Peptides against a protein of PDB entry 4KTY. Designs and how they scored, part 214

Target 1, 266 residues: chain A of PDB entry 4KTY
Amino acid sequence: YVLNDIGVIFYGEVNDIKTRSWSYGQFEDGILDTCLYVMDRAQMDLSGRGNPIKVSRVGSAMVNAKDDEGVLVGSWDNIYAYGVPPSAWTGSVDILLEYRSSENPVRYGQCWVFAGVFNTFLRCLGIPARIVTNYFSAHDNDANLQMDIFLEEDGNVNSKLTKDSVWNYHCWNEAWMTRPDLPVGFGGWQAVDSTPQENSDGMYRCGPASVQAIKHGHVCFQFDAPFVFAEVNSDLIYITAKKDGTHVVENVDATHIGKLIVTKQI

## One batch from the design tools (peptide; made by RFdiffusion4, then SolubleMPNN)

Design b2_p28_6_s4 (from b2_p28_6, 11 letters changed)
Fold by OpenDDE base, seed 4:
Structure b2_p28_6_s4 (fold): chain B 266 residues (1-266), chain A 28 residues (1-28)
Amino acid sequence: as target 1 above (266 residues)
Amino acid sequence: SDYEELEYSTKEKDKDKKPSKQAAAIMK
């Protein structure tokens, strides 16, 4: 299935799952060359280009335009006048070829577009990869591995204090590799994400994070395990912010985040 | 298309539970 040129990306709501087709085009003319060009733009040394850990991490950085003039500019403000709306893309080929031709970031992407292009990148470079969709995907902004929902005394959300947010769905990638840098048993599928969400050691990138590590709560394992853990396992912590500055935990919901995580069935 | 459910957690999740008003407020 990782060799399929056309894939399916799941999106929508957990109770109304939708699918979209995505053409990866990893075998089309110019695509591999573009992937190599991406690594050149990243100034990736030749010795690292054979290491899926390094490649996937660089890819997660370079598929987004932040920091390094990478492939895609993200936009979530519904203003797409200077490019292609994210929903208009049907595959990776046009995006990658435009990037190679223009040598400028391509506008615009959202999570599934990032994931689609990143999937092509990984596959082109011989890394087995698939797209993953997480429904109720948390975005932990303060790296405390929980979703802090601050409430006024009347029970309404204090938006000023509440920094964390949740996507109805979010797409990222899994890449298959060994992890000699981790303890035995934490190879296999690694979560990698090119959607620019949080800064990771100076760049908007994410992963590779061992799925097994995430599953079993080993958030100390590189890379970005805390962030990915939070995306799928954060508890909702309802905190009443008292006028006197004290915080009271009113409720905890461990069932909300990451209700459903899916990939295309083989 | 059919999907494969992936395991990222050992926690029990409740797919049928309706989000609270507060939870809905932090949804993007």
Scores: peptide ipSAE 0.673, ipTM 0.960, DockQ to the pose 0.857
Fold by OpenDDE base, seed 1:
Structure b2_p28_6_s4 (fold): chain B 266 residues (1-266), chain A 28 residues (1-28)
Amino acid sequence: as target 1 above (266 residues)
Amino acid sequence: SDYEELEYSTKEKDKDKKPSKQAAAIMK
């Protein structure tokens, strides 16, 4: 369990790593109560609240506003007229207290804001947690575990043939827990993500996915291992779309995605 | 601040390789 209430979040680019201070405030007045309120809003059974697997999965869903009127509304269009710009937040406390008071989703967040609030949530509930930053983070939209780059015959990218994209960086969380639902050796750090990226069994949530499982390619292990695997291990597949409609693989780059994955050193 | 590098892969990554023009085009 990490007792530090002030953290550092890494962002920027792999060749220009930047840091942002973030106050988790897990011990501040009203924060634990708000975390319990979040679980109440999720209609989580009391019997499940002691299970870090269930808690982290519910948290990944509820920290984002999608599906269930959770804590944060994401915005990436640079229009923040009806709330607070993501970059203006300095910690979790104001966000969580606003959510508890208004009982409505708080505007606005991006990945580091989601990760910051989720980190507070996990720590409040006694789950050891940390924020992770992945540079060159893939977003696989078609669940094929690869990053498709379609090229015209002139070598230019055809962005209409795929929705796959890569973030310069993306932040998520790791939560420490045992995984009795998995084979021995796949407990420990679990990747969980509250940034709404993909639908997972009916909700925008992600994890817990065993980091060890992901590392060793066990993508069949619940939850959402294929998606997280793709974020860190997707090969870039360069595909030329010919005029005759045929597709030809021109190149494969296995070294680009997930070049650097970091967390704050203790 | 100092960071700890985490291992999510057994693949060797090339941190010094500049992204191709095509790879840069799909960056958000």
Scores: peptide ipSAE 0.653, ipTM 0.955, DockQ to the pose 0.843
Fold by OpenDDE base, seed 3:
Structure b2_p28_6_s4 (fold): chain B 266 residues (1-266), chain A 28 residues (1-28)
Amino acid sequence: as target 1 above (266 residues)
Amino acid sequence: SDYEELEYSTKEKDKDKKPSKQAAAIMK
């Protein structure tokens, strides 16, 4: 989880799982220095740099360019004219070195690119880390821990009312650490995500969220447990918007979100 | 490549169930 500099990232569909190789390169020249530079750009206090909770949270913010001119600019509109298409990246090294050299965000990334770079960042700083892929990953944007699918009376989705969405797959990271800020038993693997999805107390970041807390529904535990919980545990709520303005729950599907969550086997 | 399945939930999921038409409509 720290020493391996080559990894595998799972993607695709739940019934057609695909893999891509990713070179983390945490031991290559300039990479550690770049990770330190990232923390410098974040203006992270020296006293906090030894705390994996603080480091992983800062990393989740800084690996994306939002808010703080961090490492990667995300793009999902299939327009990559001003940079490198996300699929063209094969590892973290070129991205991190470009960031260090240019001192500007690197274009472009999507979830696996963010996860790859973030994995390098964590491992460089001695934090055990791995990439996780969630198939049917919910994106809850109203923090109600469910996927609200609004339907017209004819059964078609009302796209104006339906704000939540689901990724066919999404990648994030797990980082291993103790959590003295949480009750006993909620250390270990912590979900952290650098893909900019939702604002967390003022900036686009996510985690560390205790996997054990998420699993057992302790969404009150910092950080961002509700969001991560929703990604893996949201129920699909099918709601018919009636002509009179009333809403009726037609169906609930508790089996759809987070059907398969995987990481590379060691 | 071999993968390890992780547990983030105590809910029973159905991997074989196909998404509804409506669910498919909200997929990215």
Scores: peptide ipSAE 0.668, ipTM 0.959, DockQ to the pose 0.877
Fold by OpenDDE base, seed 5:
Structure b2_p28_6_s4 (fold): chain B 266 residues (1-266), chain A 28 residues (1-28)
Amino acid sequence: as target 1 above (266 residues)
Amino acid sequence: SDYEELEYSTKEKDKDKKPSKQAAAIMK
């Protein structure tokens, strides 16, 4: 997980899985220096740089440009006039070197680009890491661990009331580490995500969240377990908003979110 | 490329179930 410099990222649809190659380049000239520079920009204490919990959390914040002038600017509007379209990137090296040279955020990324760069960052710093793709990935906006789909009386979605959304796919990272801050058994793979989705205690960051904790519903475990849990385990709640102002739950689907979660087989 | 399926849930998921019209409407 640390030595591989070329990887595969899964994307597309659950019934039409696609792959793209990604060059991590963690051993290329200037990449380690850039990773150290990223931590310097984050003003990370030297004492914390040996702690994978702190490093991965800082990385999740700094790989995105929000809050802290981090590495990548996200764009999902198909307007990329001021940079490189996300699909044009083939690896992390050019992005990281541009960031180091310009000292400004690089445009543009989407989830797989964020995951690719973050994977390089983690591996470069000696943290075993891999990219994960979640098909039907929920984005819970109100932190209730559900996907609330509000319906008109005619059965159509009320887009004004419905704030939650689902990605056809979303990529994040898993980092391998011990978790002394958690009960025994919740070390190992930790979900971390640098794609800016939600604010976590003042910054757009996510994780590390214990995969075992998420799997077994321990959403009280730091960090950001509720959000990651929602991404993979949210129920779809179909709610009819009646004219009299009452809400009625019409249906619940517990099978839709997180139908398939994959990583490259070693 | 071959993939490894990961377990983030104890829930049984249905990969073959077609999304409802409403679910499709909230897809990005």
Scores: peptide ipSAE 0.677, ipTM 0.961, DockQ to the pose 0.873

Design b2_p28_7_s1 (from b2_p28_7, 11 letters changed)
Fold by OpenDDE base, seed 5:
Structure b2_p28_7_s1 (fold): chain B 266 residues (1-266), chain A 28 residues (1-28)
Amino acid sequence: as target 1 above (266 residues)
Amino acid sequence: MDYEVLDYKEGNEELRKKIIEEAKKKYS
């Protein structure tokens, strides 16, 4: 989880799983220096740079360009006129070195690119890390831990009322660390995510969220456990509008979100 | 390429039940 500099990222559809190679390059010249530079740009206190909790949280913020002129600019509109299309990247090294030399965010990334670069950052700093792919990954944008799907009386989705969304797949990272700030048993793998999705106490960042906490429903455990929980455990709540102006729960689907969660087998 | 399936889901049944119940209550 630290020494391997070539990886595989799973993507595509749950019924048509695809793989792409990704070169992490954590040992390449200039990469460690770039990781230190990233922490410098974040104005991270020196005392925190040895703490994987703080490092992974700062990394989740800085690998994306939002808020802090971090490493990667995300784009999902299929228009990449001022940079490199996300699919053209094959590894982290070119991205990180471009960031270091230009001192400007690199264009463009999507979830697997963010995860790839973040994985390099973590491994470069000695934090065991891996990339995780979640098929049918929920994006809960109102923090109610459910996916609200609003339907018209005819059964069609009301796109104006339906704000929550589902990715066909989403990639994030798990980082291995102790969690002395949590109860015993909630160390180990921690979910961290640098893809800018939701604001977390003032910044687009996510984690570290204890995988054990998520698994056992401890969403009050820092950091961002509710959001990560929703990504994998949201139930689809189908809500139908009635003529009398009321809304009623028509159906609940507990099987759709987080249908398959995978990482590269070691 | 072989993959390892990860478990984020088993052990939170009570919380999920509560969420659904609250949703039904809200829209009932």
Scores: peptide ipSAE 0.676, ipTM 0.958, DockQ to the pose 0.909
Fold by OpenDDE base, seed 3:
Structure b2_p28_7_s1 (fold): chain B 266 residues (1-266), chain A 28 residues (1-28)
Amino acid sequence: as target 1 above (266 residues)
Amino acid sequence: MDYEVLDYKEGNEELRKKIIEEAKKKYS
């Protein structure tokens, strides 16, 4: 989880799983220097740079360009005229070296690119890390740990009222660390995500969230456990408008979100 | 290519039940 410099990222649809090779290159010339530069740009105190909790949280913020002119600019609109299409990247090295050279955010990334670069960052700094792919990944916009699907009387989705959304797949990272800030038993794998999705206490960042905490429903354990919990465990709640102007829960689907969660076999 | 299936889901049944109950109260 630290020594491997080439990996595989799973993507596509749950019924048509695809793989993409990714070169992490954490030992390539200039990469460690770039990772240190990233922490410098974040104005991270030297005393915190040995703490994987702080490092992974800073990394989740800095691998995306939002808020702090971090490494990667995300784009999902199929317009990539001012950079490199996300699908054209084959590894982290070119991205990180371009960032270090230009001192400006690199265009463009999507979830697997963010996860690839973040994986390099973590491994380069000695934090065991892997990429996770979640098929049918929920994006909860109102932090209620559910997917609210509003329906018209005719059964069609009310797009105006329905704010939550689902990715066909989403990639994030898990980082291995102790969590002395949590109760005993909640160390180990921690979910961290650099793809900008939601604001977390003033920045687009996510994690570290204890996988054990999420698994056992301890969503109050820092950081961002409610959001990560929702990504894999949200129930679809179908809400129908009644003629009197009120709403009622019509149906609940507990099987749709997080249908398959995978990582590369070691 | 081989993959490992990860478990984020087992052990939170009571929380999810509570979430659904609260949703029904809110919209009923």
Scores: peptide ipSAE 0.676, ipTM 0.958, DockQ to the pose 0.915
Fold by OpenDDE base, seed 1:
Structure b2_p28_7_s1 (fold): chain B 266 residues (1-266), chain A 28 residues (1-28)
Amino acid sequence: as target 1 above (266 residues)
Amino acid sequence: MDYEVLDYKEGNEELRKKIIEEAKKKYS
């Protein structure tokens, strides 16, 4: 989880799983220096750089360009005229070295690119890390821990009534660390996500969220446990607008979100 | 390539039930 510099990222559809090779390159020349530079750009104090909780949280913010001119600019509009298409990247090295050289965000990334670069960052700094792929990953926009689906009375979806959405797949990272800031038993794997999805106390960042906390529904445990919980455990709430202007919950699907969550087998 | 299935889901049934109940109260 630290020494392997070549990995595999799972993507595609839950019923058509695909794999992408990714070179993390944490031992390549200039990469560690770049990771330190990233923390410098984040203005991270020296005392915190030895704390994997702080480092992973800062990393989740800085691997994306939002807020702080971090490493990667995300783009999902299938128009990548001003940079490199996300699918063209094969590893972290070129991205990180470009960032270090230009001192400007690199274009463009999507979830697996963010996860790949973030994985390099974590491993460079001695934090065991892996990439996780969640098929049917929910984006809970209003922090109600559910996936709202609004239907007209005729059964058609009204997408204007909610900002909730579902990715066919989403990639994030897990980082291994102790969590002295949490109750006993909630160390180990922590979910961290550098893909800019939701604002977390002023910045686009996510985690570290204890996987054990998420698993057992302890969404009050820092950081961003509610959001990560919703990504994997949101129930689909089908809400129908009635002719009388009222809404009613017509159905609940507890099986759709987080249908498959995988990482590379060791 | 082989993958390992991760478990994020087992153990939170009570919370999810509560969420559903609250949703029904809100939207019904």
Scores: peptide ipSAE 0.680, ipTM 0.959, DockQ to the pose 0.901
Fold by OpenDDE base, seed 2:
Structure b2_p28_7_s1 (fold): chain B 266 residues (1-266), chain A 28 residues (1-28)
Amino acid sequence: as target 1 above (266 residues)
Amino acid sequence: MDYEVLDYKEGNEELRKKIIEEAKKKYS
């Protein structure tokens, strides 16, 4: 799988797809050294650095700044006064070199920035990788594999009770590897995500989750298959409150989440 | 620009059905 230094990231709305160029720069001076530095900061054992399962999982944790002083600080509140707005980045090189130089997390990133930097990290370390965009991407925060949308009697969303959320789009990465820790047939593309969304066994990280496992509903397969499954396959469960204090399922939408999942065509 | 559509969804219908059924039971 031969990869380019420059890629395209899909974003926007499902009915108004947009593209942005992203320079991965995996062969630029200092980038490989920075990727090794990232693994050093993670205190990753040398014995594990040759294992793409461990490397991709560590990378998913370290590309975000949470927990471990990783590469990028996420911000979604449109306040970027103390750094670079996410939309201003055009590639991974400046971010990674700044991280290496300052030894402090770089501000700021959103999903495509995380995915871009993570893609560089994976490619630098010899792991075939690509960026994936999921339109109407669910964020399940109670691990029930569904989107619970609570409604008032008037039909409006009860924001207090509704904790799950949906991104108009979300970007993550797929990494190609064998999975000897899984049954035969679940190697190949693995979903990995460095955007901090949920805590996974003590850290904000995600994957590698077998795409084949997710596709066939094997959510028990490590790592984070339930979360990734929910991102693409959650059903919207509309729950309305009754006067007696109970709730009832009013409607189910099985078509909203994961409306379109795309990557750059080779 | 051209994109490739990825398949994360085909093959898990029974699991999703079960999830919905359990949700309906929980909120019945």
Scores: peptide ipSAE 0.684, ipTM 0.959, DockQ to the pose 0.891

Design b2_p28_7_s2 (from b2_p28_7, 10 letters changed)
Fold by OpenDDE base, seed 4:
Structure b2_p28_7_s2 (fold): chain B 266 residues (1-266), chain A 28 residues (1-28)
Amino acid sequence: as target 1 above (266 residues)
Amino acid sequence: KDYEVLDYKEGNEELRKKIREEAKKKYS
């Protein structure tokens, strides 16, 4: 619900919180036009463009390049030879204008870049939005709402038995809207995420997921509530995989994931 | 700058408990 042109994104470690400035540039020339172009590329019906639920969901898909030649190509391998390193970006304007000009995905982004561009997109289209940083953010790959950590009998982690992972931090967006498609009380802030993490009904997108729904454990509420729930509320389940094929839950840590969830204070 | 702490966690303990129980049943 902030219209500031310049924002602050929190990142780093929970014990070493860092901030970076990000210029959203929602009022800069060509930016609104580019946001409309993004919706055009998504082939979004005109009737849906006034619906923040549909707009935010489309935006979550289109800000990443996967599936639909969207705005940003993600890269996490520290190889950025064919574009701009994610850390080099300072705002959304250059990215969006490059996308509009080239009509090709822009390289490269990571979570804060995705969140920054997505924030601009949402704000340009009249949706109040802010960036959220979750420290120790879980990526539940198998939709069991837990973080599986498999251990060998010797206590070493076997990373091959699960695709679950934990980010030291992850950024997504919250968008303010009513949710007439949900029960009363589940409007307000909705989590939306353009960083490509999981497939959601055929596309790499996420949300809008009602923060109130997540908070109160209503993971059946559309969209992608289970995934977002897992990002902040997964327990670490330490499972020992025995040679005989049996498993034993060795320990459970209910405090690790979602240690700190923050946004810029107004 | 200062940050606001957001609440995604308070109110879902029953669900989390259920998940833990199901996990134990599955892996034990």
Scores: peptide ipSAE 0.681, ipTM 0.956, DockQ to the pose 0.894
Fold by OpenDDE base, seed 5:
Structure b2_p28_7_s2 (fold): chain B 266 residues (1-266), chain A 28 residues (1-28)
Amino acid sequence: as target 1 above (266 residues)
Amino acid sequence: KDYEVLDYKEGNEELRKKIREEAKKKYS
């Protein structure tokens, strides 16, 4: 989880799982320097740089460009004319070195690119880390831990009312660390995510969220446990809006979200 | 495929049940 400099990222559809090779390159020349530079740009206190909790949280913020001129600009509109298409990247090294050289965010990334670069960042700094792929990953937009899908009377989705969305797949990272800030038993793997999805206390960042906490429904445990919980455990709530302005729950699907969650087997 | 399946789900049944109940209460 630290020594491997080449990995595999799972993506695609749950019924058509694909693999993408990714070169982490945490030992390549200039990469450690770049990781330190990232923390410098974040104005991270020196005393905190040895704390994996703080480092992973700062990393989740800085690997994306939002808020802080971080490493990667995300784009999902299929227009990549002013940079490199996300699918063209094959590893973290070129991205990180470009960031260090230009001192400007690199274009463009999507979830697996964010996860790849973040994985390099974590491993480079000695934090055991791996990439996780969640098929049918929920994006809860209103923090109610469910996916509200609003339907018209004809059964079609009301796109104006439906703010929540489901990714066919989403990638994030797990980082291994102790959590002295949490009760005993909630250390180990922590979910962290650098893909800019939701604002977390003023910044687009996510985690570290204890996987054990999420698994056992302790969504009150810092950081961002509710959001990560929703990504894997949301129910689909199909709600019909009637002409009289009332709503009725048509159906509940408790099995769709988080259909398959995988990481590379070691 | 050489992947490991991860478990984020087992153990939170009570919370999920509560969420569903609240959802039904809100919209029904």
Scores: peptide ipSAE 0.672, ipTM 0.954, DockQ to the pose 0.920
Fold by OpenDDE base, seed 1:
Structure b2_p28_7_s2 (fold): chain B 266 residues (1-266), chain A 28 residues (1-28)
Amino acid sequence: as target 1 above (266 residues)
Amino acid sequence: KDYEVLDYKEGNEELRKKIREEAKKKYS
């Protein structure tokens, strides 16, 4: 999880799983320097750079360009005229070196690109890390730990009222570390995500969230456990909005979200 | 495929049950 500089990222649909090769290149010339540069741009105190909790949290913020002129600009509108299409990237090295050279955010990334670059960042700094793919990944935008799907009377989704969304797949990272800031037993793999999805205490970042905490429903454990919990454990709540202004829960689907969560096998 | 299935789900059944109940109350 540190020494391997080539990986595989799973994507596609749950019933049509695809793989993408990704070169992390954590040992390539200039990459470690770039990772240090990223932390410099984040104005991270030197005293915190040895703390994987702080480093992974800063990394989750800085791998995306939002808030802090970080590494990657996300784009999901299929218009990539001012940069490189996300699918054209084959590894982290070109992205990181471009960032270091230009000192400007690199265009463009999507979840697997963010995860790939973030994985390089973590591994460069000696933090064991891997990429996780969650099929049917929920994006909870109101922190209620559920997917509120509003339906018209005809059964169609009311896109105006429905703010929550589900990705066919989403990639994030897990980083291995101790968590002295949490109760005993909640160290180990921590979910961290650099794809800009939600604001976390002032900036687009996510984690580290203890996987054990998520698994056992301890959503109060820092950081961003509710959001990560929702990504994998949200119920789909289908709500019909009636003309009289009332709402009725039409159905609840507890099986859709987080249908399959995978990482590369060792 | 050469993937490992990860578990984010087992152990939080009570919380999820609570969330569902609260959701039903909110929208009922």
Scores: peptide ipSAE 0.675, ipTM 0.955, DockQ to the pose 0.923
Fold by OpenDDE base, seed 3:
Structure b2_p28_7_s2 (fold): chain B 266 residues (1-266), chain A 28 residues (1-28)
Amino acid sequence: as target 1 above (266 residues)
Amino acid sequence: KDYEVLDYKEGNEELRKKIREEAKKKYS
């Protein structure tokens, strides 16, 4: 989880799983220097750079360009005229070296690109890390730990009222560390995500969230446990809007979200 | 495919039940 510089990222559809090779290149010339530069840009204190909790949280913020002119600009509109299409990247090295050279965010990334670069960052700094793919990944934007799908009386989705969304797949990272800030038993794998999805205490960042905490429903454990919990454990709540302005729950689907969560087998 | 299935779900049934109940109450 630290020494392997070539990886496999799972993507596509749950019924048509695809793989993408990714070169992490954490040992290539200039990559460590770039990771240190990233932490410099974040104005991270030297005393905190040895703490994997702080490093992974800073990394989740800095691998995306939002808020802090971090490494990657996300784009999902299929217009990539001012950079490189996300699908054209084959590894982290070119992205990180371009960032270090230009000192400007690199265009463009999507979830697997963010996860690939973040994986390099973590491994380069000696933090064991892996990429996780979640098929049917929920994006809860109102922090109620569910997917609210509003329907018209005719059964069609009310797009105006429906704010939550579901990715066909989403990639994030898990980083291995102790969590002395949490109760005993909640160290180990921590979910961290650099894809800009939701604001976390003033910045687009996510984690570290204890996987054990998520698994056992301890969503009060820092950081961002409610959001990660929702990504994998949200129910689809189908709500019909009546003509009189009232709402009623028509159906609940507890099986759709997080249908398959995978990582590369060692 | 050469993948490992990860478990994020086992152990939080009571919380999920509570969330569903609260949702039903809110939209009743």
Scores: peptide ipSAE 0.669, ipTM 0.954, DockQ to the pose 0.932

